# Ledger of designs, part 54: peptides against a protein of PDB entry 6J07

Target 1, 107 residues: chain A of PDB entry 6J07
Amino acid sequence: GQRGWFCGSVSQDLRQFWVAEGGTISDPRAADFLFSCDASHPDTLRIYQSLDYIEDNATVFHAYYLSAVANAKIKNSVALGHFILPPACLQKEIRRKIGSFIWEQDQ

## One batch from the design tools (peptide; made by RFdiffusion4, then SolubleMPNN)

Design b2_p18_4_s4 (from b2_p18_4, 7 letters changed)
Fold by OpenDDE base, seed 4:
Structure b2_p18_4_s4 (fold): chain B 107 residues (1-107), chain A 18 residues (1-18)
Amino acid sequence: as target 1 above (107 residues)
Amino acid sequence: SPRMERLKELDKKLKEEE
């Protein structure tokens, strides 16, 4: 099963896509996948502050992943690892090393 | 790393629609 949590920053369309693909929506503690579109959103900040996250037992992904999957002809062509959404405090250094995030390139 | 291993498992679950 695919249990996902969604930050309030994620559109209803992406949530609906998740459900349409067989996923369910749950609270962060029960979810396997955590989706957000804003590392600075209060919902996401609460995740970063949680014990699960600080103990390296949770990962937040940018919900743009779902959009990429929806638009991809081959789902396997979209790598989830490219959509890790780190805390804002780490993003500048990451951009310096590997460039802009995928969800920023279309902007 | 544990995070990378988890990522692989999650990616697998998504792609297999588990």
Scores: peptide ipSAE 0.219, ipTM 0.765, DockQ to the pose 0.245; fails the geometry check
Fold by OpenDDE base, seed 5:
Structure b2_p18_4_s4 (fold): chain B 107 residues (1-107), chain A 18 residues (1-18)
Amino acid sequence: as target 1 above (107 residues)
Amino acid sequence: SPRMERLKELDKKLKEEE
């Protein structure tokens, strides 16, 4: 099963899509997938400071991944790795090396 | 890295269920 946690920054539409595709919603400790739309949101910040995250046992993904999957002709053509949402303190360096994040580009 | 390994596992899991 797909157990997901959602930051308060994620729209209800994306949450509903997750459930419609067979996912369930859980607390961050039980979830396999952590979704957020804002690295500076208090909910997401709590994830970044958790032991699971610090020990590299958790990853936060931008919820726009779900939108990309919903709109994709081939569902498995969307790469989850393109949607890693790192803490704000790391984003400037990442943009310098690989460019703007996919969720920041014009749709 | 542990994070990269987890990413591969999660990506595989999602794609198999979709």
Scores: peptide ipSAE 0.217, ipTM 0.768, DockQ to the pose 0.270
Fold by OpenDDE base, seed 1:
Structure b2_p18_4_s4 (fold): chain B 107 residues (1-107), chain A 18 residues (1-18)
Amino acid sequence: as target 1 above (107 residues)
Amino acid sequence: SPRMERLKELDKKLKEEE
């Protein structure tokens, strides 16, 4: 099964899609997938401050990944790695090196 | 890195479930 945690910044529609695809919603400690739409949201900030995240055992993904999957014509064509949501303090440098994040391009 | 390894594992899990 797919256990996911969702920041309060994530819409109910995306949460419902996750469940419709067979996922369950859990607390961040039990979740395998952590989704957020805002690196500055208090919920997400708490993840970044957690021991699991600090020890590189947790990764936050932008929930737009779910939207991309929902709209994809080819199954498994969406790369999860393109949707890593790093802390805000790192985003400017990342944009400088690799360009705008994929979720920003579609906004 | 541990994070990248974790990412690969998670990506694999998602693709298997889809």
Scores: peptide ipSAE 0.187, ipTM 0.749, DockQ to the pose 0.265
Fold by OpenDDE base, seed 3:
Structure b2_p18_4_s4 (fold): chain B 107 residues (1-107), chain A 18 residues (1-18)
Amino acid sequence: as target 1 above (107 residues)
Amino acid sequence: SPRMERLKELDKKLKEEE
């Protein structure tokens, strides 16, 4: 199923889109998909500090993924993997290797 | 990697359900 958790940094519009597409909203422990728009937000920081995340059992995705899906001509053309939101301490190094994140390019 | 395999699975699930 589509169980998602949302950081407080995510707009209500994106949350509503998730639900409209058949998703449900749950706590981060029960969610399969964790969405955030800010790696420095306290809610997201709690995820990064959680045992599930540290043990590589969780991944945070940028909620801009939902916007990309909503605007895509073909839904399957948007790859979730392009929207992984890593901790802030890793982002600069990642940008150096693969370039700016997608959510930064369109804004 | 385990993360890559999980990511592929999650991506597939979303595309099938959306």
Scores: peptide ipSAE 0.198, ipTM 0.762, DockQ to the pose 0.262

Design b2_p18_5_s1 (from b2_p18_5, 9 letters changed)
Fold by OpenDDE base, seed 2:
Structure b2_p18_5_s1 (fold): chain B 107 residues (1-107), chain A 18 residues (1-18)
Amino acid sequence: as target 1 above (107 residues)
Amino acid sequence: DELNKEFEELAKKLGAEA
């Protein structure tokens, strides 16, 4: 499915793109994809604290993924895995080992 | 510790989906 949840940090434009591409918007529990632009936003924090996330049944993605898809000539060329948005407490170590996040590189 | 565990699990996801 293509049901998505969006943190309040995600712009309306990206939400509209999701819908335009055939996606629907749902609550986090029903969503297939969770999008956020801010790991520290209260909405996203609630996801990280949820049972689904704690049990590793949920993944939060940075909404910049949608922007990348929108701008890509070939949509499937954008790797979703590169847009996993981890909790803030893990980001420092991740940057140390893997490098800067893709959404930070284009800033 | 717990933090390292979470990191490792996340790393697996990143590696698998990248």
Scores: peptide ipSAE 0.025, ipTM 0.576, DockQ to the pose 0.047
Fold by OpenDDE base, seed 5:
Structure b2_p18_5_s1 (fold): chain B 107 residues (1-107), chain A 18 residues (1-18)
Amino acid sequence: as target 1 above (107 residues)
Amino acid sequence: DELNKEFEELAKKLGAEA
């Protein structure tokens, strides 16, 4: 399915794009995809604290993925895995070992 | 530790989806 949950940090434009592409909006428990633009936002923090996330049954993605898809010149050229949004406490080490996040490179 | 465990899991996800 294409059910998505959105943190309050995500713009209405990106939410509308999701719906325009055939997606629906749901609560986190029913969602297939979780989108956020801020790992420190209270909405996102609640996800990180949930049983589904702690048990590795959920993944949060940076909503910039949707913007990248919308602007992509080649279909299916945007890899969802590049947009995994980890908790803030892990980001520094991830940047050190893997490199800067893709959404930060465009800023 | 817990931090390393979480990092490893995330790294696997990133690698698998990349």
Scores: peptide ipSAE 0.025, ipTM 0.579, DockQ to the pose 0.048
Fold by OpenDDE base, seed 3:
Parts: C-alpha cells; structure tokens; sequence
Structure b2_p18_5_s1 (fold): chain B 107 residues (1-107), chain A 18 residues (1-18)
C-alpha cells in the first residue's frame, strides 16, 4: 500500500503532495512509509526507539524524496533507497563511507 | 556494540536499496 506517516518536521506541502499522488496518512504502526526531515525530531526519535524499527521492520526516509519526485515528474526515476534517513548518531559514519546525503547537497 | 550493529544493518539496507 501507500500509507505514510509523517514526522512533525515535514512540511504540510509535502504531506499534501503525498496525498495528491494517491497516498494516505496513518500512524507509524500502520504506515508503509515513514517520512521525516529531522532525525533528531522527537517524533522521529520515537520511531528509532520503537520495536518495529529495532527489529528492522521499519525504515525512515527523508521527506526530501517527495520533493525530488515532484520535481522529476516521474515517480520511479527517483531512487527511494537514496533517501533512507538514519539516526543522527550514525550519520557521520555513513557520510564517511557513502558520502553526503542527497538532501544535504542542495543546501 | 549496538551502534555498530545498527550501522551495519543500515549500511546493508542502503546497499540493497541503492
């Protein structure tokens, strides 16, 4: 399905885009996709602390993915995997191995 | 430790998704 949960750090515009593209908004337990713009936001932190996440049954994506999709006009032209948002404590190491995150490159 | 384990899992996920 296309049920999404959104951290409070995600703008209403991106949420509306999700819905406009056929998505629905749900609580994190029922969501197929979890979106956030801030790994340190309390909402996102609660996800990282949840059993679903700890047991690898959940993935948090940076909501910039939605912006990229909107700009591309072609949904499948944007790789969702490039937008995985890891906990803040891991980001430094990930940047070291993979490079800067896509959502950081335009800033 | 747990942090390293989590990193490895995330790295694997990133590798699988990208």
Amino acid sequence: as target 1 above (107 residues)
Amino acid sequence: DELNKEFEELAKKLGAEA
Scores: peptide ipSAE 0.026, ipTM 0.583, DockQ to the pose 0.046
Fold by OpenDDE base, seed 1:
Structure b2_p18_5_s1 (fold): chain B 107 residues (1-107), chain A 18 residues (1-18)
Amino acid sequence: as target 1 above (107 residues)
Amino acid sequence: DELNKEFEELAKKLGAEA
């Protein structure tokens, strides 16, 4: 499905793009995709603290994915997996092992 | 270490979806 939840840190433009592409906006429990631009935002923190996330049934993605898709014109040319947004406490080690996040490179 | 465990789980997820 194309149900998405958006952290308050995500711009209205990206939300509108999601809807324009056929997506709908829902609460986190019903969402197929969780988007955020800030791992430290209270909305995102609530996701990380949720049972669904703790049980590995939820994944938060950086909303920059949508911007990348919009710019690429070809949706499938952008790998969603590269935009997983982990909790802030894990990001340092991730950068050490696999490098800077894509959204940081294009900032 | 709990953080290391979570990192490993996340790394697997990254590998699976990337």
Scores: peptide ipSAE 0.024, ipTM 0.574, DockQ to the pose 0.046

Design b2_p18_5_s2 (from b2_p18_5, 6 letters changed)
Fold by OpenDDE base, seed 5:
Structure b2_p18_5_s2 (fold): chain B 107 residues (1-107), chain A 18 residues (1-18)
Amino acid sequence: as target 1 above (107 residues)
Amino acid sequence: SELEQEFKELAEKLGAEA
């Protein structure tokens, strides 16, 4: 299934694109995919604090992935794995070790 | 679509249907 949850930080345009591509919108517990544009947003923080996330049964993706897919010039050139959105407390160290996130590079 | 293909690949990786 393509059930997605969206943080309040995600634009309506990206949500509409998700639905246009065959996705549905659900609550976090029922969702197959979790999207956010802000790791510090209260909605996203609640995900990070959830039991499912703590037990590594959930992954949050940066919603910019959807924008990248919508605007992709090369088929299958956008890898979802590159858009994992970790908690803010980890981001600085991750940037130091593996470089800036894709969504930051495009800003 | 590209999105559908990514869903499929992710589903395979996670061992669950999307």
Scores: peptide ipSAE 0.023, ipTM 0.580, DockQ to the pose 0.042; fails the geometry check
Fold by OpenDDE base, seed 4:
Structure b2_p18_5_s2 (fold): chain B 107 residues (1-107), chain A 18 residues (1-18)
Amino acid sequence: as target 1 above (107 residues)
Amino acid sequence: SELEQEFKELAEKLGAEA
């Protein structure tokens, strides 16, 4: 399904784009996709602290993915996997091994 | 849509329903 949860850090425009593309908005427990623009936002922190996330049954994506899709000139040129938003405590190590996140490059 | 394709591919890879 295309059920999405959105952190309060995500703009209404991106939420509307999600719906326009056939998605629905749900609570995080029912959601297939979790979107956030801020790993330190209280809404997102609650996700990271949830049992579903701790047990590796949930993934948070940076909502900038939706912006990238909306502005993409080539279909399928935007990979969702590049927009995984890990907890802040892990980001330093990830940057060290893989490099800066895409949303940081475009900011 | 492009999103639908990404959702489908991810769902297939993860063994979940989109």
Scores: peptide ipSAE 0.026, ipTM 0.579, DockQ to the pose 0.041; fails the geometry check
Fold by OpenDDE base, seed 3:
Structure b2_p18_5_s2 (fold): chain B 107 residues (1-107), chain A 18 residues (1-18)
Amino acid sequence: as target 1 above (107 residues)
Amino acid sequence: SELEQEFKELAEKLGAEA
């Protein structure tokens, strides 16, 4: 299924797009996909602190992915893997080794 | 849709049911 959880940092427009594309909205435990726009938001922090996440059974994605998909007809193919949103404590090191995140480049 | 296609591909890679 396409069950998604959304951090409070995600706009209502992106949530509506998710539903329009066939997705449903659920709590994080039942969700297949977790979306956030802010790794420091309390909602997202609770995900990072959960057993599912600590045990690598959950992944948080930046909701900008949905914006990219919405505009994909004029963009290159969008890969969800490029939108993994790691905890803030890891982001600086990741930027140093891999480069700026895609949501930082296009916004 | 493109979103549906990505879900299918990701589900396949992760071995999970979407």
Scores: peptide ipSAE 0.026, ipTM 0.582, DockQ to the pose 0.040; fails the geometry check
Fold by OpenDDE base, seed 1:
Structure b2_p18_5_s2 (fold): chain B 107 residues (1-107), chain A 18 residues (1-18)
Amino acid sequence: as target 1 above (107 residues)
Amino acid sequence: SELEQEFKELAEKLGAEA
């Protein structure tokens, strides 16, 4: 399915793009995909605190992925895996090992 | 669409059902 949950940090434009591409919007527990633009937003923090996330049954993605997909006609394919949004406490270490997140490069 | 392709890829990668 294409059920998505959206943090309040995600713009209405990106939400509408999701729906236009065949997605639906649902609560976090029913969602297949979780989108956020802010790992520190209260909505996202609640996800990180959930049992599903703690047990590695949930993944949060940066909603910038949708923007990248929308513009894919002028660039190469967009891999969703590049847009995993980890908790803030892990981001510094990830940047140290891998480099800046893709959404940080274009902002 | 490309989005649908990524959904499929993610489902396979994560072992989740779409």
Scores: peptide ipSAE 0.025, ipTM 0.588, DockQ to the pose 0.041; fails the geometry check

Design b2_p18_5_s3 (from b2_p18_5, 9 letters changed)
Fold by OpenDDE base, seed 4:
Structure b2_p18_5_s3 (fold): chain B 107 residues (1-107), chain A 18 residues (1-18)
Amino acid sequence: as target 1 above (107 residues)
Amino acid sequence: DELRKFYEELAKKLGELA
């Protein structure tokens, strides 16, 4: 399925793109994809604290993925795995080992 | 540690998404 949950940090434009591409909006428990633009946003923090996330049944993606897809000539050329949004407490070490996140490179 | 656990689970999830 293509059910998505969106943190309040995600713009309405990206939400509209999701729907325009055939996606639906759902609560996080029913969602197939969880999107956020801010790991420190209260909505996203609730996800990280949820039982589903703790039990590894949920993954949060940075919504910039949708922007990248929208701007890509070939949609499947954008790798979803590059947009996994980890909790803020892990980001510093991840940047040290892997490098800056894709959504930070355009800032 | 928590970071190691995250990387391991991330690798698993990426494999599932591939």
Scores: peptide ipSAE 0.086, ipTM 0.667, DockQ to the pose 0.046
Fold by OpenDDE base, seed 5:
Structure b2_p18_5_s3 (fold): chain B 107 residues (1-107), chain A 18 residues (1-18)
Amino acid sequence: as target 1 above (107 residues)
Amino acid sequence: DELRKFYEELAKKLGELA
C-alpha cells in the first residue's frame, strides 16, 4: 500500500505530491511510510518513542525523498534507503562514519 | 549500543527495500 504519515515539519507541497502520485494520508499506526523533515520535531519524537519503532517495525524517512523523486529524470533512480532519518542522538556519529546526509548536501 | 543497533536495523531495512 501507499499510506503515508507526515510530521508537521513537512511542507504542504510534498504532501500534495504524495497524494498526486496516488498516496493517501493516515495516522502513524496505519501508515506504510513515515515522513519527516526534522528529527527533533515533537511529532517525530513521538514516533521514535513508540513501541513500533522501538521494536524495529517502523522506519522514518526524510521527506526530501519526495522532492528528489519529483525532480528525477529517471523513474526509480532515487533510492529510498538513502533517506532514512535517524534520531538526532545518532546523527553526529553517522556523519562521522558515512558523511553528510543527502538532504544536507543541497543546502 | 544505540549506534550498533541502528546500523543493524538499517542493514535489515535496506535489504527489505532493495
Scores: peptide ipSAE 0.094, ipTM 0.674, DockQ to the pose 0.047
Fold by OpenDDE base, seed 2:
Structure b2_p18_5_s3 (fold): chain B 107 residues (1-107), chain A 18 residues (1-18)
Amino acid sequence: as target 1 above (107 residues)
Amino acid sequence: DELRKFYEELAKKLGELA
């Protein structure tokens, strides 16, 4: 399915793109994809604290993925895995080990 | 270790999404 949940940090434009591409918007529990632009946003923090996330049944992706897809000539050329958004407490160490996140490189 | 666990899960997810 293509049910998506969106943190309040995600712009309405990206939400509209999701719907335009055939997606629907749902609550986190029913969503197939969780999108956020801010790991420290209260909405996203609630996801990280949820049982589903703790039990590895949920993954948060940076919504910049949708922007990348929208701008790509070949949509499948954008790898969703590159947009996994980890909790803020881990990001600094991750950047140290593997470099800046893809959504940080273009801004 | 939360960092280790995350990397392990990340590797798994990346593999599944590849």
Scores: peptide ipSAE 0.089, ipTM 0.673, DockQ to the pose 0.048
Fold by OpenDDE base, seed 1:
Structure b2_p18_5_s3 (fold): chain B 107 residues (1-107), chain A 18 residues (1-18)
Amino acid sequence: as target 1 above (107 residues)
Amino acid sequence: DELRKFYEELAKKLGELA
């Protein structure tokens, strides 16, 4: 499905794009995709603290993915896996080992 | 080690989503 949950940190424009592309907006429990722009936002923190996330049944993606898709010249050229948004406490180490996140490169 | 576990899960998820 294409049910998405959005952290309050995500702009209305990206939410509207999601809907325009056929997606629906739902609560985190029913969502197929969880989008956030801020790992430290209270909404996102609640996801990280949820049983679904702790049990590896949920993944948070940076909403910049939607922006990348919207601006992509070739459909399906944007890899969702590149936009996994880890908890803030892990990001520094991840940057050290993997490099800067994609959403940080265009900022 | 939470960091190690996350990397393992990340690798798995990246593989599934790639």
Scores: peptide ipSAE 0.087, ipTM 0.672, DockQ to the pose 0.048

Design b2_p18_5_s4 (from b2_p18_5, 6 letters changed)
Fold by OpenDDE base, seed 4:
Structure b2_p18_5_s4 (fold): chain B 107 residues (1-107), chain A 18 residues (1-18)
Amino acid sequence: as target 1 above (107 residues)
Amino acid sequence: SELEEFFKELAEALGKAA
């Protein structure tokens, strides 16, 4: 599927890119992909508190993934897995073990 | 679209319907 949900923290430009590439925009429950630029945004927090997320049926990705794809010479060379956006409470531990998130490096 | 096939692959990897 190509259905995406976008947190209010995501710019209109990135949303437009998604649609231009064949994606559609839907509510979180119907979405195949969830995008956010802020783990602390109320929209994203509601996702983390949802049953779908708690039951591991949902994953939030940083919308910078779309920016990376848009700027890449090879569009499908960017690994979505590197853009998983975990809750803020887990980010410190992840940074300690793995390093800074890719969206932090390029911002 | 440029991402059509990519979306399909991602959906499969995430256990989502394409």
Scores: peptide ipSAE 0.059, ipTM 0.625, DockQ to the pose 0.039
Fold by OpenDDE base, seed 3:
Structure b2_p18_5_s4 (fold): chain B 107 residues (1-107), chain A 18 residues (1-18)
Amino acid sequence: as target 1 above (107 residues)
Amino acid sequence: SELEEFFKELAEALGKAA
């Protein structure tokens, strides 16, 4: 339920927050949630190339979600779906149709 | 924790085991 994998692009502070809130750090195949701050990081690229991801059994989320939750008065008011981190090749088109990603707006 | 309960809800929404 609360098993998470973290790309090397994610700060240690965010990893510690995950654990402090009851989460566990695991390998990608065992993880329930995959977090990254960089779609072009080698760790994240390996996820995108995995069978689990290709078969739509895995989703990568931007770790800024955890920062948003940490700062929110009501934690469930932060929608995880808004933090889906797609491969870099899709991001430009998504920005054109939907707009800038949340993690880009608050930088 | 508060977030642990939220994790369970998210896992359910994503079809993952809690």
Scores: peptide ipSAE 0.063, ipTM 0.628, DockQ to the pose 0.040
Fold by OpenDDE base, seed 2:
Structure b2_p18_5_s4 (fold): chain B 107 residues (1-107), chain A 18 residues (1-18)
Amino acid sequence: as target 1 above (107 residues)
Amino acid sequence: SELEEFFKELAEALGKAA
């Protein structure tokens, strides 16, 4: 699927890139991918509070993934898994165990 | 497109339909 939901924290440039590459914009319930640039944004918080997310049927990704794809020197070298955006309350512990998030390194 | 292959491969990896 090519359906994406975007938090209000995501720039229009990234949204436009998604659409230009063949993606569509949808509500979070119908979306195949959920993008956000701010785990504390109200839009994203509503996702984290949804049953789909709580039941591990949804994953939020940092929209910087799209920037990484657009600028990748080697195509197919950007792993979506590196861009999982967890709730803010979990990020400190995740950084401790895994390291800084990739979007923090590049932005 | 740059994302076309990603749409397919990543959807499969996440167990997404369509």
Scores: peptide ipSAE 0.059, ipTM 0.625, DockQ to the pose 0.042; fails the geometry check
Fold by OpenDDE base, seed 5:
Structure b2_p18_5_s4 (fold): chain B 107 residues (1-107), chain A 18 residues (1-18)
Amino acid sequence: as target 1 above (107 residues)
Amino acid sequence: SELEEFFKELAEALGKAA
């Protein structure tokens, strides 16, 4: 499916891009993709606390993925896996062991 | 469209229905 949920931290421009490219917007339970720009935003925190997420049936992605797709110079060159947005409590350790997140590198 | 070209591959990778 092409159903997306968006945290309030995501700009209208990125939401509009999703819809313009054939996506639809839905509630978190019905969504195929969950997008956020802030792991500490209340909307995103509710996702992390949900049963679906706790049972590893949901993944939150940083909405910068959509910007990367929109500006991609090479077709199909943007890997969604690089945009997984983990809870804030895990991010420091992840940066230490794996490296900085891609959305932080471009800032 | 550019994003639409990704949907099928993404759905497959995540185990979601396209």
Scores: peptide ipSAE 0.062, ipTM 0.621, DockQ to the pose 0.043; fails the geometry check

Design b2_p18_6_s1 (from b2_p18_6, 10 letters changed)
Fold by OpenDDE base, seed 2:
Structure b2_p18_6_s1 (fold): chain B 107 residues (1-107), chain A 18 residues (1-18)
Amino acid sequence: as target 1 above (107 residues)
Amino acid sequence: DKEELENKLQEEELKKIL
Protein backbone atom coordinates (compact mmCIF):
# COMPACT_ATOMS: atom_id res chain seq x y z
CA GLY B 1 0.00 0.00 0.00
CA GLN B 2 0.84 3.68 0.01
CA ARG B 3 0.51 4.61 3.64
CA GLY B 4 2.56 7.55 4.82
CA TRP B 5 3.45 9.12 8.12
CA PHE B 6 4.30 12.81 8.25
CA CYS B 7 6.38 14.73 10.71
CA GLY B 8 4.88 17.97 11.92
CA SER B 9 7.59 19.72 9.94
CA VAL B 10 5.94 18.74 6.67
CA SER B 11 3.61 21.29 5.10
CA GLN B 12 -0.04 20.64 4.58
CA ASP B 13 0.45 21.11 0.85
CA LEU B 14 2.78 18.14 0.63
CA ARG B 15 0.43 16.05 2.71
CA GLN B 16 -2.42 16.97 0.44
CA PHE B 17 -0.36 16.03 -2.59
CA TRP B 18 0.30 12.63 -1.08
CA VAL B 19 -3.40 12.05 -0.59
CA ALA B 20 -4.24 13.41 -4.02
CA GLU B 21 -1.88 10.85 -5.52
CA GLY B 22 -3.72 8.05 -3.78
CA GLY B 23 -1.81 7.87 -0.54
CA THR B 24 -3.20 7.59 2.93
CA ILE B 25 -1.90 9.00 6.18
CA SER B 26 -1.20 6.71 9.10
CA ASP B 27 0.79 6.42 12.30
CA PRO B 28 4.47 5.54 11.97
CA ARG B 29 4.00 1.90 12.84
CA ALA B 30 1.51 1.28 10.06
CA ALA B 31 3.16 3.54 7.50
CA ASP B 32 5.01 2.30 4.46
CA PHE B 33 6.78 5.65 4.09
CA LEU B 34 7.97 8.10 6.72
CA PHE B 35 8.35 11.73 5.64
CA SER B 36 10.02 14.61 7.43
CA CYS B 37 11.52 17.99 6.61
CA ASP B 38 13.57 18.25 9.78
CA ALA B 39 15.76 15.58 11.29
CA SER B 40 15.82 17.56 14.52
CA HIS B 41 12.05 17.86 14.83
CA PRO B 42 10.71 16.08 17.91
CA ASP B 43 8.43 13.91 15.78
CA THR B 44 11.35 12.72 13.66
CA LEU B 45 13.56 12.21 16.67
CA ARG B 46 10.95 9.86 18.08
CA ILE B 47 11.21 7.83 14.89
CA TYR B 48 14.99 7.63 15.14
CA GLN B 49 14.63 6.47 18.72
CA SER B 50 12.06 3.81 17.88
CA LEU B 51 12.87 0.13 17.89
CA ASP B 52 11.76 -0.22 14.29
CA TYR B 53 14.28 2.37 13.16
CA ILE B 54 17.08 1.10 15.35
CA GLU B 55 16.56 -2.37 13.97
CA ASP B 56 16.67 -1.00 10.42
CA ASN B 57 13.03 -1.74 9.72
CA ALA B 58 12.19 1.89 8.99
CA THR B 59 13.56 4.64 6.79
CA VAL B 60 12.85 8.34 7.01
CA PHE B 61 12.66 10.30 3.77
CA HIS B 62 12.81 14.02 3.28
CA ALA B 63 9.39 15.25 2.23
CA TYR B 64 11.00 17.37 -0.48
CA TYR B 65 10.73 14.16 -2.47
CA LEU B 66 7.02 14.83 -2.83
CA SER B 67 7.69 18.31 -4.10
CA ALA B 68 10.14 16.92 -6.62
CA VAL B 69 7.62 14.37 -7.79
CA ALA B 70 4.92 17.00 -8.08
CA ASN B 71 7.14 19.12 -10.29
CA ALA B 72 8.68 16.33 -12.32
CA LYS B 73 8.12 16.45 -16.06
CA ILE B 74 9.12 12.84 -16.57
CA LYS B 75 7.60 9.99 -14.64
CA ASN B 76 9.99 7.95 -12.55
CA SER B 77 12.65 10.64 -12.83
CA VAL B 78 12.79 11.19 -9.09
CA ALA B 79 14.70 8.64 -7.07
CA LEU B 80 13.35 8.15 -3.58
CA GLY B 81 16.68 6.81 -2.43
CA HIS B 82 18.22 10.24 -2.89
CA PHE B 83 15.90 11.57 -0.21
CA ILE B 84 16.82 9.40 2.73
CA LEU B 85 16.94 11.66 5.77
CA PRO B 86 19.46 10.43 8.32
CA PRO B 87 19.78 11.65 11.89
CA ALA B 88 21.43 15.04 12.23
CA CYS B 89 24.46 13.56 13.95
CA LEU B 90 25.34 11.62 10.80
CA GLN B 91 24.65 14.23 8.17
CA LYS B 92 28.06 15.92 8.16
CA GLU B 93 29.83 12.65 7.54
CA ILE B 94 27.37 11.72 4.82
CA ARG B 95 27.82 15.06 3.10
CA ARG B 96 31.56 14.58 3.16
CA LYS B 97 31.38 11.23 1.43
CA ILE B 98 28.39 11.54 -0.86
CA GLY B 99 27.90 15.27 -1.19
CA SER B 100 25.18 17.71 -0.25
CA PHE B 101 21.69 16.38 0.11
CA ILE B 102 19.40 16.98 -2.82
CA TRP B 103 16.99 19.03 -0.73
CA GLU B 104 19.84 21.39 0.13
CA GLN B 105 21.12 21.91 -3.40
CA ASP B 106 18.48 24.45 -4.36
CA GLN B 107 19.04 26.49 -1.25
CA ASP A 1 14.09 -0.56 -13.46
CA LYS A 2 16.30 2.50 -13.46
CA GLU A 3 14.60 4.13 -10.51
CA GLU A 4 14.89 1.01 -8.44
CA LEU A 5 18.56 0.72 -9.27
CA GLU A 6 19.27 4.32 -8.33
CA ASN A 7 17.42 3.92 -5.08
CA LYS A 8 19.30 0.78 -4.24
CA LEU A 9 22.66 2.33 -5.02
CA GLN A 10 21.94 5.34 -2.86
CA GLU A 11 20.74 3.17 -0.03
CA GLU A 12 23.81 1.01 -0.27
CA GLU A 13 26.08 4.04 -0.10
CA LEU A 14 24.30 5.25 2.98
CA LYS A 15 24.51 1.84 4.59
CA LYS A 16 28.27 2.08 4.32
CA ILE A 17 28.19 5.19 6.45
CA LEU A 18 25.38 4.45 8.86
Scores: peptide ipSAE 0.051, ipTM 0.663, DockQ to the pose 0.132
Fold by OpenDDE base, seed 3:
Structure b2_p18_6_s1 (fold): chain B 107 residues (1-107), chain A 18 residues (1-18)
Amino acid sequence: as target 1 above (107 residues)
Amino acid sequence: DKEELENKLQEEELKKIL
């Protein structure tokens, strides 16, 4: 399915795009995709602290993915895997290993 | 698809770090 949960850090524009593309918005427990723009936002922190996340049954994605999809010139050219949003405490280490996150490169 | 494979690989690599 295409059920998405959105952190409060995600703009209404991105939420609207999600819906326009056929997605629905749900609570985190029912969502197929979890979107956030801020790993330190209280909403996102609650996800990271949830059993689903701790047990690796949930993944948080940076909502910039939706922006990238909206602006993409080639269908399916945007890889969701590039937009995994890890907890803030892990981001420094991840950047050291794989470089800056894609949502940081255009800022 | 190549792109789907790359997506999966990227996700797996990130999971290894997490």
Scores: peptide ipSAE 0.071, ipTM 0.670, DockQ to the pose 0.114
Fold by OpenDDE base, seed 1:
Structure b2_p18_6_s1 (fold): chain B 107 residues (1-107), chain A 18 residues (1-18)
Amino acid sequence: as target 1 above (107 residues)
Amino acid sequence: DKEELENKLQEEELKKIL
């Protein structure tokens, strides 16, 4: 399945792209993919605080992934794994180790 | 496939930091 949950921080355009590509929109518990553009958004924070996330059964991705897919010249050239959106409290350490996030590089 | 493997690898690397 291709069920996605979207934080309120995600634009309607990206949501529409998801649906246009065959995805559906669902609640976080039923979703296969969780998308957010803001780790500090209340919607996303609730995910990070959820039992599913704490038990490592959920992953939040930055919705910029969808934009990258939409603009990609080669299908499947965008790696979803590069768009994992960690909690804000961990991002500084992650940037120190692996560099800036992809969604930060073009802005 | 290769893409899936790369995604998993990236996720695993991040999990080491988290």
Scores: peptide ipSAE 0.052, ipTM 0.665, DockQ to the pose 0.099
Fold by OpenDDE base, seed 4:
Structure b2_p18_6_s1 (fold): chain B 107 residues (1-107), chain A 18 residues (1-18)
Amino acid sequence: as target 1 above (107 residues)
Amino acid sequence: DKEELENKLQEEELKKIL
């Protein structure tokens, strides 16, 4: 399904794009996709602390994915897996192994 | 397809770290 939860760090424009593409907005427990722009935002931290996340039943994605999709000429050319947003405490190690995150490369 | 495979591989690699 296309039920999405959005951290408060995500702009209204990206939320509107999600809905325009056929998605719905729900609470984290019912959502199929969890979007955030800030791993340190209180909303996102609550996700990381949830049992669903701890038990590896949930994944948080950086909402920049939606922006990339919106700007892509070919929708399936954007890989969602490149937009997994891990907790801040793990990001340094991840960057060491796979390089900078895609949402950081344009900064 | 190719994009789906790339997506899966990236997720798997990250899951090894998380």
Scores: peptide ipSAE 0.059, ipTM 0.665, DockQ to the pose 0.115

